# Ledger of designs, part 18: peptides against a protein of PDB entry 2L9B

Target 1, 91 residues: chain A of PDB entry 2L9B
Amino acid sequence: ANFLSQKFPELPSGIDVNINMTTPAMMISSELAKKPKEVQLKFLQKFQEWTRAHPEDAVSLLELCPQLSFVTAELLLTNGICKVDDLIPLA
Target 2, 91 residues: chain A of PDB entry 2L9B as posed
Amino acid sequence: ANFLSQKFPELPSGIDVNINMTTPAMMISSELAKKPKEVQLKFLQKFQEWTRAHPEDAASLLELCPQLSFVTAELLLTNGICKVDDLIPLA

## One batch from the design tools (peptide; aimed at target 1 S13 L75)

Design b1_p19_6_s1 (made by RFdiffusion4, then SolubleMPNN; from b1_p19_6, 9 letters changed)
Fold by OpenDDE base, seed 1:
Structure b1_p19_6_s1 (fold): chain B 91 residues (1-91), chain A 19 residues (1-19)
Amino acid sequence: as target 1 above (91 residues)
Amino acid sequence: SEQEERRELVQWLTELVGP
């Protein structure tokens, strides 16, 4: 919580959801799926750029919010960027 | 190209969350 507040001061509080891996990821993915394809791809590209530019912060973020990894994977699948078989090694 | 960008995204994800 402290890390998120420090690194992303404009981040809203959001809503409380079940503390697990799947439910938050599904909720985020569902909302992103309502956006145009261009927006979804832009998210992936910008997130890619940010994580590569800030690898230490990216690791911290993904450790605290591992749901983001699942969201990213889901975006890749739903946009036809990769197949399920491509993600098996990530499990 | 778009295909190249897609391949790069898959590779990026593998690096980010994969082994």
Scores: peptide ipSAE 0.205, ipTM 0.753, DockQ to the pose 0.042
OpenDDE base, seeds 2, 3, 4, 5: peptide ipSAE 0.167, 0.167, 0.161, 0.187; ipTM 0.722, 0.725, 0.706, 0.742

Design b1_p19_6_s2 (made by RFdiffusion4, then SolubleMPNN; from b1_p19_6, 6 letters changed)
Fold by OpenDDE base, seed 3:
Structure b1_p19_6_s2 (fold): chain B 91 residues (1-91), chain A 19 residues (1-19)
Amino acid sequence: as target 1 above (91 residues)
Amino acid sequence: SVEEERKELVEWLKELVGP
């Protein structure tokens, strides 16, 4: 919580969600899927840039919010950027 | 290019999710 607050001070208020990975990922992916494709792709690009510029913070974020990797994967899949077969070897 | 950006995103995803 402290990490998110300091790194993302402009985050809107959140909602209570299950602590498992699947349900939060589905919820986040659903909200992102409501945005135009251009917005989704821009989000991916900015997230990519941030994680590569701040690798230690990225690790911390993914440890705190492991569902984000699934959200990212879903965005890439639904936008046709990658295929499921690209991810199977990583599972 | 768009294709290069897509490739970068795929590789980035691999960095994020696994193994």
Scores: peptide ipSAE 0.232, ipTM 0.767, DockQ to the pose 0.045
OpenDDE base, seeds 1, 2, 4, 5: peptide ipSAE 0.227, 0.221, 0.222, 0.231; ipTM 0.765, 0.757, 0.759, 0.765

Design b1_p19_6_s3 (made by RFdiffusion4, then SolubleMPNN; from b1_p19_6, 8 letters changed)
Fold by OpenDDE base, seed 5:
Structure b1_p19_6_s3 (fold): chain B 91 residues (1-91), chain A 19 residues (1-19)
Amino acid sequence: as target 1 above (91 residues)
Amino acid sequence: SEMEKRRELVEELKSLVGP
């Protein structure tokens, strides 16, 4: 089993991206927008807690799933947690 | 590097999200 399946056995299947219809970033933004703000914030909080407890695994996860970096940044911005300038080190 | 960016994101995540 791969890293994701072992560490996150309850992780649901992803959604396909049709690059002829949209960009991956647009797709991710669209999917995030479908979730209530409360759910988005809860995700960030839980991900933060997990990251604090498992910082090396978090780095590995972001390597394996680079889209998660975009997700995190998008959620931080859209929920008013930080400004674009706060994320410049990630650019 | 990409590794450094990932580490930076982790550090940002650890600090920015409030209770």
Scores: peptide ipSAE 0.233, ipTM 0.771, DockQ to the pose 0.044
OpenDDE base, seeds 1, 2, 3, 4: peptide ipSAE 0.119, 0.104, 0.117, 0.067; ipTM 0.679, 0.671, 0.692, 0.628

Design b1_p19_6_s4 (made by RFdiffusion4, then SolubleMPNN; from b1_p19_6, 8 letters changed)
Fold by OpenDDE base, seed 1:
Structure b1_p19_6_s4 (fold): chain B 91 residues (1-91), chain A 19 residues (1-19)
Amino acid sequence: as target 1 above (91 residues)
Amino acid sequence: SEAQQRQELVEELKELVGP
């Protein structure tokens, strides 16, 4: 199973995923990975709280900035909060 | 749909991260 193909929706035609999505996501993930674990967890917690408070805005943000979905998934996996299989149902 | 997938992700995030 290809995680990216299954979990991330297709981007509009004409957008270079590597330049506009994958690369920035990797950059953000890399910077976050340099932080202490507690900082990473706090980031995720704050994001969770924000999505709870502003679900419509969160959806809009993830539609506009799909790279954030990649970042979030990477952090969840890296910190052992989520298994890959836990993300598979999202389609 | 893209909107559905994003909504599902948001809902999942509400539950996966926490104490």
Scores: peptide ipSAE 0.043, ipTM 0.611, DockQ to the pose 0.059
OpenDDE base, seeds 2, 3, 4, 5: peptide ipSAE 0.038, 0.029, 0.027, 0.044; ipTM 0.576, 0.578, 0.582, 0.583; seed 5 fails the geometry check

Design b1_p19_7 (made by RFdiffusion4)
Pose (drawn by RFdiffusion4):
Structure b1_p19_7 (pose): chain A 91 residues (1-91), chain P 19 residues (1-19)
Amino acid sequence: as target 2 above (91 residues)
Amino acid sequence: FAKGVDFDAWWEYFEKVFE
């Protein structure tokens, strides 16, 4: 993964989830949604600028690392910026 | 077991990227 070793070498793997009692998706929501609204908005706007400045980088990272793809979507959902039905066009 | 979202790690990572 030369693209990552060059640009994104310190990508987090994610937390370990016991999916015998808790689903990853539910954890994903409670994870981002338990945060104050300022955080999701701060992340998405900062990230929006970064992805505008670096569309290839940002898209390719989302291509390989799904946590950010759906982290962004869940944050869009919790703020009401986008709905699930708005994400299926992306899917 | 499976990987979940570690938003704090993503947050700290992107704070470095945004620099």

Design b1_p19_7_s1 (made by RFdiffusion4, then SolubleMPNN; from b1_p19_7, 7 letters changed)
Fold by OpenDDE base, seed 2:
Structure b1_p19_7_s1 (fold): chain B 91 residues (1-91), chain A 19 residues (1-19)
Amino acid sequence: as target 1 above (91 residues)
Amino acid sequence: MAKGVDFDAILEFFEKKLK
């Protein structure tokens, strides 16, 4: 087990990146787009609630799993919750 | 090797953490 698994033992292992996709980011975007809007919004809601309740753990998780940062940014943008310029301070 | 995100699994993860 790696450090991530040790700190977050309940965290899923993830999935293999589709070798037919140019980048992992493209793969993530593709997978997110397959989900209904309701599910996407539910994720954002639960993620927001969890991060507020566990800010230190949230920071650790996002540092260790930068793909999750991409997921949240992608969902915020695609659902019209924020614009690209709103995310600049986070880069 | 790079890993993608299992969206349904990570959603479940957060839901469990909030219980």
Scores: peptide ipSAE 0.356, ipTM 0.797, DockQ to the pose 0.626
OpenDDE base, seeds 1, 3, 4, 5: peptide ipSAE 0.239, 0.243, 0.232, 0.239; ipTM 0.748, 0.742, 0.743, 0.747

Design b1_p19_7_s2 (made by RFdiffusion4, then SolubleMPNN; from b1_p19_7, 7 letters changed)
Fold by OpenDDE base, seed 1:
Structure b1_p19_7_s2 (fold): chain B 91 residues (1-91), chain A 19 residues (1-19)
Amino acid sequence: as target 1 above (91 residues)
Amino acid sequence: MAKGADFDAILAYFEKLLE
């Protein structure tokens, strides 16, 4: 098993997505948009709770799966929680 | 859909972690 699987053994398998690539980003965005708003917000809430409880693991996960950073940012933006300008300092 | 875009599975993963 690779390091990701060892650190997060129950994490769903998937492909690595480069957040700088347009096609993967568009694919993620389109899939997110298919989900009801309540489901999107539920994800944000659960991810927030998990991150709060396990900050070191959250950092590791986001480093290993940068696509999750994109997912989070996209959900924050599309649900009007954050503005683009709020994310610029983090890039 | 691409395996990397399985949002429902990811959501379920975090729900389980918080049990």
Scores: peptide ipSAE 0.209, ipTM 0.710, DockQ to the pose 0.372
OpenDDE base, seeds 2, 3, 4, 5: peptide ipSAE 0.201, 0.198, 0.206, 0.198; ipTM 0.702, 0.703, 0.706, 0.703

Design b1_p19_7_s3 (made by RFdiffusion4, then SolubleMPNN; from b1_p19_7, 8 letters changed)
Fold by OpenDDE base, seed 3:
Structure b1_p19_7_s3 (fold): chain B 91 residues (1-91), chain A 19 residues (1-19)
Amino acid sequence: as target 1 above (91 residues)
Amino acid sequence: MAKGADFDAILEFFEKKLK
């Protein structure tokens, strides 16, 4: 098992993409965009709650999977929670 | 977004936008 699977053993097995950050992020965002808005919002809320409860693990996850930062931003934009200018500090 | 994650900035963003 790779380091990510060891750190987060409850994650289901996926596929090794082995490409840049942007492309995986786009893929994930596309899949999430197919879900109902309620599911997308629930994902964001639960992810936020988890990051608050487990900040060290959240840092590790986002460092290992920086595409998740992009996905989060995309979900915030597509659900009208924020605008592009709101993301400037994160760029 | 840059590949390097700034967790503090992200968390702050969450707290502001996902109330």
Scores: peptide ipSAE 0.188, ipTM 0.716, DockQ to the pose 0.054
OpenDDE base, seeds 1, 2, 4, 5: peptide ipSAE 0.066, 0.066, 0.048, 0.067; ipTM 0.603, 0.599, 0.581, 0.604

Design b1_p19_7_s4 (made by RFdiffusion4, then SolubleMPNN; from b1_p19_7, 8 letters changed)
Fold by OpenDDE base, seed 5:
Structure b1_p19_7_s4 (fold): chain B 91 residues (1-91), chain A 19 residues (1-19)
Amino acid sequence: as target 1 above (91 residues)
Amino acid sequence: MAKGVDFDAILAFFEKLMK
């Protein structure tokens, strides 16, 4: 989309996931687990700060890149910041 | 969610935010 190229020119398009072998959720969980807790928390902190500073762009980004929503949710859950029930209103 | 994922892109985005 034009929005992505303008606001986030550094982001590549991504790759498709073969759903016969895995799922995007499984892939995301696996990759995030490779990062130490300290890095995961830094990701969350900086993303939170950015979304607060750019709420409209954040909404657009998450709509166009829904994998980032899953990343955020996974990090929140894994690090004990949120419970599943806390995310229900956002679904 | 969309089937497209690029972990390098995601990490690059977060790393950019950390700068």
Scores: peptide ipSAE 0.243, ipTM 0.749, DockQ to the pose 0.467
OpenDDE base, seeds 1, 2, 3, 4: peptide ipSAE 0.233, 0.194, 0.207, 0.114; ipTM 0.750, 0.723, 0.731, 0.628

Design b1_p19_8 (made by RFdiffusion4)
Pose (drawn by RFdiffusion4):
Structure b1_p19_8 (pose): chain A 91 residues (1-91), chain P 19 residues (1-19)
Amino acid sequence: as target 2 above (91 residues)
Amino acid sequence: FAHSPLNPFKLLELLHEKL
């Protein structure tokens, strides 16, 4: 993964989830949604600028690391920026 | 890591339209 070792070498793997009692998706929502609204908006706007400045980098990262792909989508959902039906065009 | 089922370029396009 030379692309990562060059640009994104310190990517987090994610937390370990016991999916015998809690689903990852539900944890994903409660994880981002338990955060104050400012955080999702701060992240998304800052990230929006970073991805505009670096479309290849940002897209390729989303290509390989799904946490961020869906992290972004869930934050879009919780703020009402986008809905699930708006994400299927992305899917 | 694994490949996202989402199209990243479409995701960024949608994100930039919204913000």

Design b1_p19_8_s1 (made by RFdiffusion4, then SolubleMPNN; from b1_p19_8, 5 letters changed)
Fold by OpenDDE base, seed 4:
Structure b1_p19_8_s1 (fold): chain B 91 residues (1-91), chain A 19 residues (1-19)
Amino acid sequence: as target 1 above (91 residues)
Amino acid sequence: FQRSPLDPRKLLELLQEKL
């Protein structure tokens, strides 16, 4: 939690969700899916650029917030960027 | 939160590779 506040000081307060990976991931993915595909793609591109520039911080983020791994995977799938078979070796 | 079964480094590699 301290990592997030330090690295993302402008992060707003979140919505309370069940303490598991699935429910938060589904909620986040659902909200993102409401945005136009162009907005989703732009978001993914900026996220990709950030993760490329800050790879260890990106790993730390996903380790601290494992629900974001599923959100990222879902965005990749729904925007036709990867296939389910691409995710199997990651598990 | 429990740790994700998806390896973060491999997922980020996939993101770099496919996008």
Scores: peptide ipSAE 0.625, ipTM 0.893, DockQ to the pose 0.605
OpenDDE base, seeds 1, 2, 3, 5: peptide ipSAE 0.622, 0.624, 0.622, 0.624; ipTM 0.893, 0.891, 0.893, 0.893

Design b1_p19_8_s2 (made by RFdiffusion4, then SolubleMPNN; from b1_p19_8, 6 letters changed)
Fold by OpenDDE base, seed 2:
Structure b1_p19_8_s2 (fold): chain B 91 residues (1-91), chain A 19 residues (1-19)
Amino acid sequence: as target 1 above (91 residues)
Amino acid sequence: FEKSPLDPRKLLELLQQKL
């Protein structure tokens, strides 16, 4: 099994998206943005907890799925958790 | 892009710090 299948056994079947990085990220962010802010925040909290507990797996996840970096950044921005200036050093 | 222009490790650090 690949990394994602091993680490995320409950991951649902994927759906094809555009091959570029931006469009998939935008699609994911758009779907998340449809959820209540409380749900978005809870999701971020759970993700944070997981990444704290599994830092190297988290890095591997983002390396394998770079679109998730944009999704994470977008969630941080839209929920007022960080500012654009906070992301500049990352780029 | 094959890789995100956002550094994964630094992004995760930001996540830990801000949330």
Scores: peptide ipSAE 0.615, ipTM 0.889, DockQ to the pose 0.546
OpenDDE base, seeds 1, 3, 4, 5: peptide ipSAE 0.615, 0.614, 0.614, 0.613; ipTM 0.890, 0.889, 0.890, 0.890

Design b1_p19_8_s3 (made by RFdiffusion4, then SolubleMPNN; from b1_p19_8, 6 letters changed)
Fold by OpenDDE base, seed 3:
Structure b1_p19_8_s3 (fold): chain B 91 residues (1-91), chain A 19 residues (1-19)
Amino acid sequence: as target 1 above (91 residues)
Amino acid sequence: FQRSPLDPRKLLEKLEEKL
């Protein structure tokens, strides 16, 4: 079984999207942006909690799904949690 | 691009720091 299937067995079936990271990131970010900021924040908080419990899995997830790095970064920016200058050193 | 220019570990550390 692949990483995502193992870690998230209850994931709904999906469809393939563009393999380039930018397009999937934009799609995900767009959908999240339609939600209230409270929901966006809660999503980030739940992700943070999972990361605390599974730090190496979190790294692996972002390595396998680099689009999620952009989604996370964008959520941090758009919700005023980070500034652009906070992300520049992360390269 | 196949990989994000953002380092996953650094990004997660920033998430922990800022959130």
Scores: peptide ipSAE 0.606, ipTM 0.887, DockQ to the pose 0.556
OpenDDE base, seeds 1, 2, 4, 5: peptide ipSAE 0.602, 0.605, 0.606, 0.597; ipTM 0.885, 0.884, 0.887, 0.887

Design b1_p19_8_s4 (made by RFdiffusion4, then SolubleMPNN; from b1_p19_8, 5 letters changed)
Fold by OpenDDE base, seed 1:
Structure b1_p19_8_s4 (fold): chain B 91 residues (1-91), chain A 19 residues (1-19)
Amino acid sequence: as target 1 above (91 residues)
Amino acid sequence: FERSPLDPRKLLELLEEKL
């Protein structure tokens, strides 16, 4: 078993997408953007709570699934939670 | 690309700081 299967046993089956990180991130962000803002914020809040409880697993998740880094950043930007200048030091 | 140019630890710190 791999990390994702072990740490996310309820993870549903997915579909094949482009192998690069950008296209999957754009697809995920686009679908999330169709949801109400309160749903987007709740998603971020639940992710934040999980990160607090499992900080090293959260780092591992983003390392193994770099698409999620862009999804997270996009949600922070589009919801006015952070500014572009806040992301520059992350590079 | 195999990895995000955004540092995972720093991104999670930003999430904690701003949200």
Scores: peptide ipSAE 0.620, ipTM 0.893, DockQ to the pose 0.552
OpenDDE base, seeds 2, 3, 4, 5: peptide ipSAE 0.614, 0.615, 0.619, 0.613; ipTM 0.892, 0.893, 0.893, 0.892

## One batch from the design tools (peptide; aimed at target 1 P24 I28 P66)

Design b1_p20_1 (made by RFdiffusion4)
Pose (drawn by RFdiffusion4):
Structure b1_p20_1 (pose): chain A 91 residues (1-91), chain P 20 residues (1-20)
Amino acid sequence: as target 2 above (91 residues)
Amino acid sequence: DFSELLSLLSPEHIEEYLEM
């Protein structure tokens, strides 16, 4: 993964989830949604600028690392910026 | 407007996420 070792070498793997009692998706929501609204908006706007400045980088990262792909979608959902039906066009 | 950001999202990973 030369693209990552060059640009994104310190990508987090994610937390370990016991999916025998808790689903990853539910944890994903409670994870981002338990955060104050300012965080999701701060992240998304800052990230929006970064991805505009670096479309290839940002898209390729989302291509390989799904946590961010759905992290962004869940933050869009919790703020009401986008709905699930708005994400299926992306899917 | 987040349309440009939305266009950068991976279709495969969004599909997998919605299937969860």

Design b1_p20_1_s1 (made by RFdiffusion4, then SolubleMPNN; from b1_p20_1 with F2Y E4F E12K E15K Y17F)
Fold by OpenDDE base, seed 1:
Structure b1_p20_1_s1 (fold): chain B 91 residues (1-91), chain A 20 residues (1-20)
Amino acid sequence: as target 1 above (91 residues)
Amino acid sequence: DYSFLLSLLSPKHIKEFLEM
């Protein structure tokens, strides 16, 4: 058993992305946009709280699932919480 | 409830994502 299976036993096996038609980032952005703003903000709040409570697990999760870093950045930008220039130093 | 989080983890090809 690995970290993902232990901490997230309900994790789906994953879906293929036809990168000739779309990109994973586009797919994620599209799915995020389907969610109401209050749901998007709720995710940010809950994820922030969880990472504070489980910092080691959070580091492992973000290393193994870098798409979550994109999700977080996208939500911060689209909800006007930060600007693109704020993320440049982290690139 | 991690249903929303899990849905965001669904894209399988992490390497392809990183290369974008």
Scores: peptide ipSAE 0.088, ipTM 0.677, DockQ to the pose 0.086
OpenDDE base, seeds 2, 3, 4, 5: peptide ipSAE 0.083, 0.024, 0.046, 0.027; ipTM 0.682, 0.551, 0.610, 0.568; seed 3 fails the geometry check

Design b1_p20_1_s2 (made by RFdiffusion4, then SolubleMPNN; from b1_p20_1, 6 letters changed)
Fold by OpenDDE base, seed 3:
Structure b1_p20_1_s2 (fold): chain B 91 residues (1-91), chain A 20 residues (1-20)
Amino acid sequence: as target 1 above (91 residues)
Amino acid sequence: DYSFLLSLLSPKHIQEGLSM
């Protein structure tokens, strides 16, 4: 019922993370992979539109929810939109 | 600074993905 869930229903619901068994990144990747490709791409499209319309809010959201940066990067990579080398500047 | 990440969400990139 939060902003992300309502605005971007394509995202998986939040889950508990056991950091002793797996990294948060691995869990996020796994949950994203459960969604059909068309749903993943639809999220990217909606997120693009929102960030374009609200760039300052987008930055604030990414600061508040750094996992969303990973989500975005992961979806760009797994759907072949970007290559790993394209994301090196983020490191 | 998230400007670079946001730049990856260009219309060109998204359209490329949607056309797959």
Scores: peptide ipSAE 0.172, ipTM 0.711, DockQ to the pose 0.061
OpenDDE base, seeds 1, 2, 4, 5: peptide ipSAE 0.168, 0.165, 0.169, 0.103; ipTM 0.707, 0.706, 0.708, 0.618

Design b1_p20_1_s3 (made by RFdiffusion4, then SolubleMPNN; from b1_p20_1, 7 letters changed)
Fold by OpenDDE base, seed 4:
Structure b1_p20_1_s3 (fold): chain B 91 residues (1-91), chain A 20 residues (1-20)
Amino acid sequence: as target 1 above (91 residues)
Amino acid sequence: DYSFLLSLLSPKHIAEGLSL
């Protein structure tokens, strides 16, 4: 068992991406857009709370699953919480 | 270092986005 399996047993395995047909970013954006705004914002709230309560695990998770960093940034942008200029340091 | 990203999840930023 690895760190992810041990610390996050409920974490889905995820799916692969055919990079000839799409990109991970495109797929993530598409999947996020399928969720109602309320669900998107609820995720941000819960993730906010969880990261505050578990900062070390949060960093580890984001390092191991960089797609979650993209998810977070995308949700912040698309919901108007941040502007593109606010995320320049991430570029 | 993901401190910057996590800082964007501050209550202030979320509140602004939620128009609270």
Scores: peptide ipSAE 0.173, ipTM 0.708, DockQ to the pose 0.060
OpenDDE base, seeds 1, 2, 3, 5: peptide ipSAE 0.076, 0.092, 0.152, 0.076; ipTM 0.624, 0.643, 0.691, 0.614

Design b1_p20_1_s4 (made by RFdiffusion4, then SolubleMPNN; from b1_p20_1, 6 letters changed)
Fold by OpenDDE base, seed 1:
Structure b1_p20_1_s4 (fold): chain B 91 residues (1-91), chain A 20 residues (1-20)
Amino acid sequence: as target 1 above (91 residues)
Amino acid sequence: DYSDLLSLLSPEHLRQGLEM
């Protein structure tokens, strides 16, 4: 099994979208934006906790699924946690 | 290198979000 199947055995197949970084990220961000602010912050909190507990797996996940990097950045920006200038080095 | 992105997930940044 691949990395995703091994580390996230309960991960569903999802839906097929354009194979690029931007479109999937936009789709995910749009859905998250419909959730209350508390839910969005909870997502960031849990992701923070997981990345700290599993730093190597976190890097592997972000490299394999770069959409998640853009989703995370979008959540940080829209919730006022960071400014646009803070994201420039990530481009 | 994702260190910059992960650094934005610090407790201090999350606290800022909660205070808004």
Scores: peptide ipSAE 0.186, ipTM 0.754, DockQ to the pose 0.061
OpenDDE base, seeds 2, 3, 4, 5: peptide ipSAE 0.126, 0.117, 0.169, 0.136; ipTM 0.681, 0.665, 0.735, 0.695

Design b1_p20_2 (made by RFdiffusion4)
Pose (drawn by RFdiffusion4):
Structure b1_p20_2 (pose): chain A 91 residues (1-91), chain P 20 residues (1-20)
Amino acid sequence: as target 2 above (91 residues)
Amino acid sequence: EEEYEELVNETLLEYKEELE
C-alpha cells in the first residue's frame, strides 16, 4: 500500500467491537452521535476543505479505508445534511 | 435503513478480515 505509506501511513485501524452483543453499525452511530454537534460539523467542514484541496488523496483514502467513508455518512445523517437515501446514490 | 446497516456491518467485517 505505497499510496498510504507515502501519504497516509498512520491510518487508525479502528476499535475492537464485540459483535456478539453489539452491532458495528449501531456502535458507529452512537459513537459519532454521542459527540456534541460541533464536532461532526467541525470535522466535516475541515474535512470538506481538505478533500476539495486533495480530491485524489481524499477519494482514494475513502476507497481503501471504509471507516471514514461511513464515518462521514453517519455524521451527514446525524446533522441532517444527508439522509440514508442520499447515500445510496453514493453506494 | 436496515439494508444500509447490514452493508456497513459487512463492509467493516470484510475490512477487519483484510487487516488481520

Design b1_p20_2_s1 (made by RFdiffusion4, then SolubleMPNN; from b1_p20_2, 9 letters changed)
Fold by OpenDDE base, seed 4:
Structure b1_p20_2_s1 (fold): chain B 91 residues (1-91), chain A 20 residues (1-20)
Amino acid sequence: as target 1 above (91 residues)
Amino acid sequence: MEEYRKLIDETLLAYREKLK
């Protein structure tokens, strides 16, 4: 079993996307944007907590799925939490 | 990728009040 299936056994099956970073990130962000604002905020909170509790796994996850950094950035922007200039270091 | 984890963490920490 790969990292994702081992650490997240309840993950649904993925779908085919372009190999580039932009398209997958956009697709994930789009799906999350369909959820209520409260759900989006809870995702950000729980994601932060998980990365703090599991820093090694978080690094592995972000390496395997670097699009998640873009998704996080997009959620911060769309929810008015930060400005574009605040995220320049992530680029 | 640790740098990305840290940046995400620091960013979310900075704006934690807005996540309530």
Scores: peptide ipSAE 0.116, ipTM 0.676, DockQ to the pose 0.035
OpenDDE base, seeds 1, 2, 3, 5: peptide ipSAE 0.079, 0.074, 0.100, 0.086; ipTM 0.613, 0.605, 0.646, 0.640

Design b1_p20_2_s2 (made by RFdiffusion4, then SolubleMPNN; from b1_p20_2, 10 letters changed)
Fold by OpenDDE base, seed 3:
Structure b1_p20_2_s2 (fold): chain B 91 residues (1-91), chain A 20 residues (1-20)
Amino acid sequence: as target 1 above (91 residues)
Amino acid sequence: MKEYNELIDKTLLEYRKKLA
């Protein structure tokens, strides 16, 4: 089994997305943007807590699924908490 | 991830201020 299946055995079946990096990220961001702000922020909070608790797995996940970095950035921008310049060091 | 966590902290802080 791959990394995701091993670490998250209860992960539901996914859906097909384009092969490119941008489309999957945009699709995820679009779905999250449909949720209330409190839900979006709770997502960030839980993701932050998990990355701090599992830093090595977090690095592996973000390398395997770089679209998640885009999603995080998009949520921060959408909520108006950070600006594009704040994300330059992350690129 | 360190930089992301810092930005998330700012986001959550601003959110908590709005709820207060």
Scores: peptide ipSAE 0.108, ipTM 0.637, DockQ to the pose 0.027
OpenDDE base, seeds 1, 2, 4, 5: peptide ipSAE 0.102, 0.105, 0.107, 0.108; ipTM 0.620, 0.625, 0.636, 0.626

Design b1_p20_2_s3 (made by RFdiffusion4, then SolubleMPNN; from b1_p20_2, 10 letters changed)
Fold by OpenDDE base, seed 5:
Structure b1_p20_2_s3 (fold): chain B 91 residues (1-91), chain A 20 residues (1-20)
Amino acid sequence: as target 1 above (91 residues)
Amino acid sequence: MEEYRKFIDETLLKYRESLK
């Protein structure tokens, strides 16, 4: 089994999406944007906690699924948690 | 990606502290 199967055994079943980076990111961001702000913030908090507890796994996940960085960035921006200028050094 | 991981962590920490 690959990394995702081992670390996220209870992931819900998904649908096939375009394999490029941009399309999956936009789809995920769109779905999260439909949720209440509390749900969006909870997602970010749980993700933060996991990345703190498992920094090496977090880097591996972000490298395996680079679209996730765009998803989280979009959530941070749309909720006013960060600014575009904050992301420039990371480009 | 480690730089981005750190960014997410620190940004969310600052955000929650600002709410206190």
Scores: peptide ipSAE 0.510, ipTM 0.888, DockQ to the pose 0.030
OpenDDE base, seeds 1, 2, 3, 4: peptide ipSAE 0.499, 0.499, 0.498, 0.508; ipTM 0.883, 0.883, 0.884, 0.888; seed 3 fails the geometry check

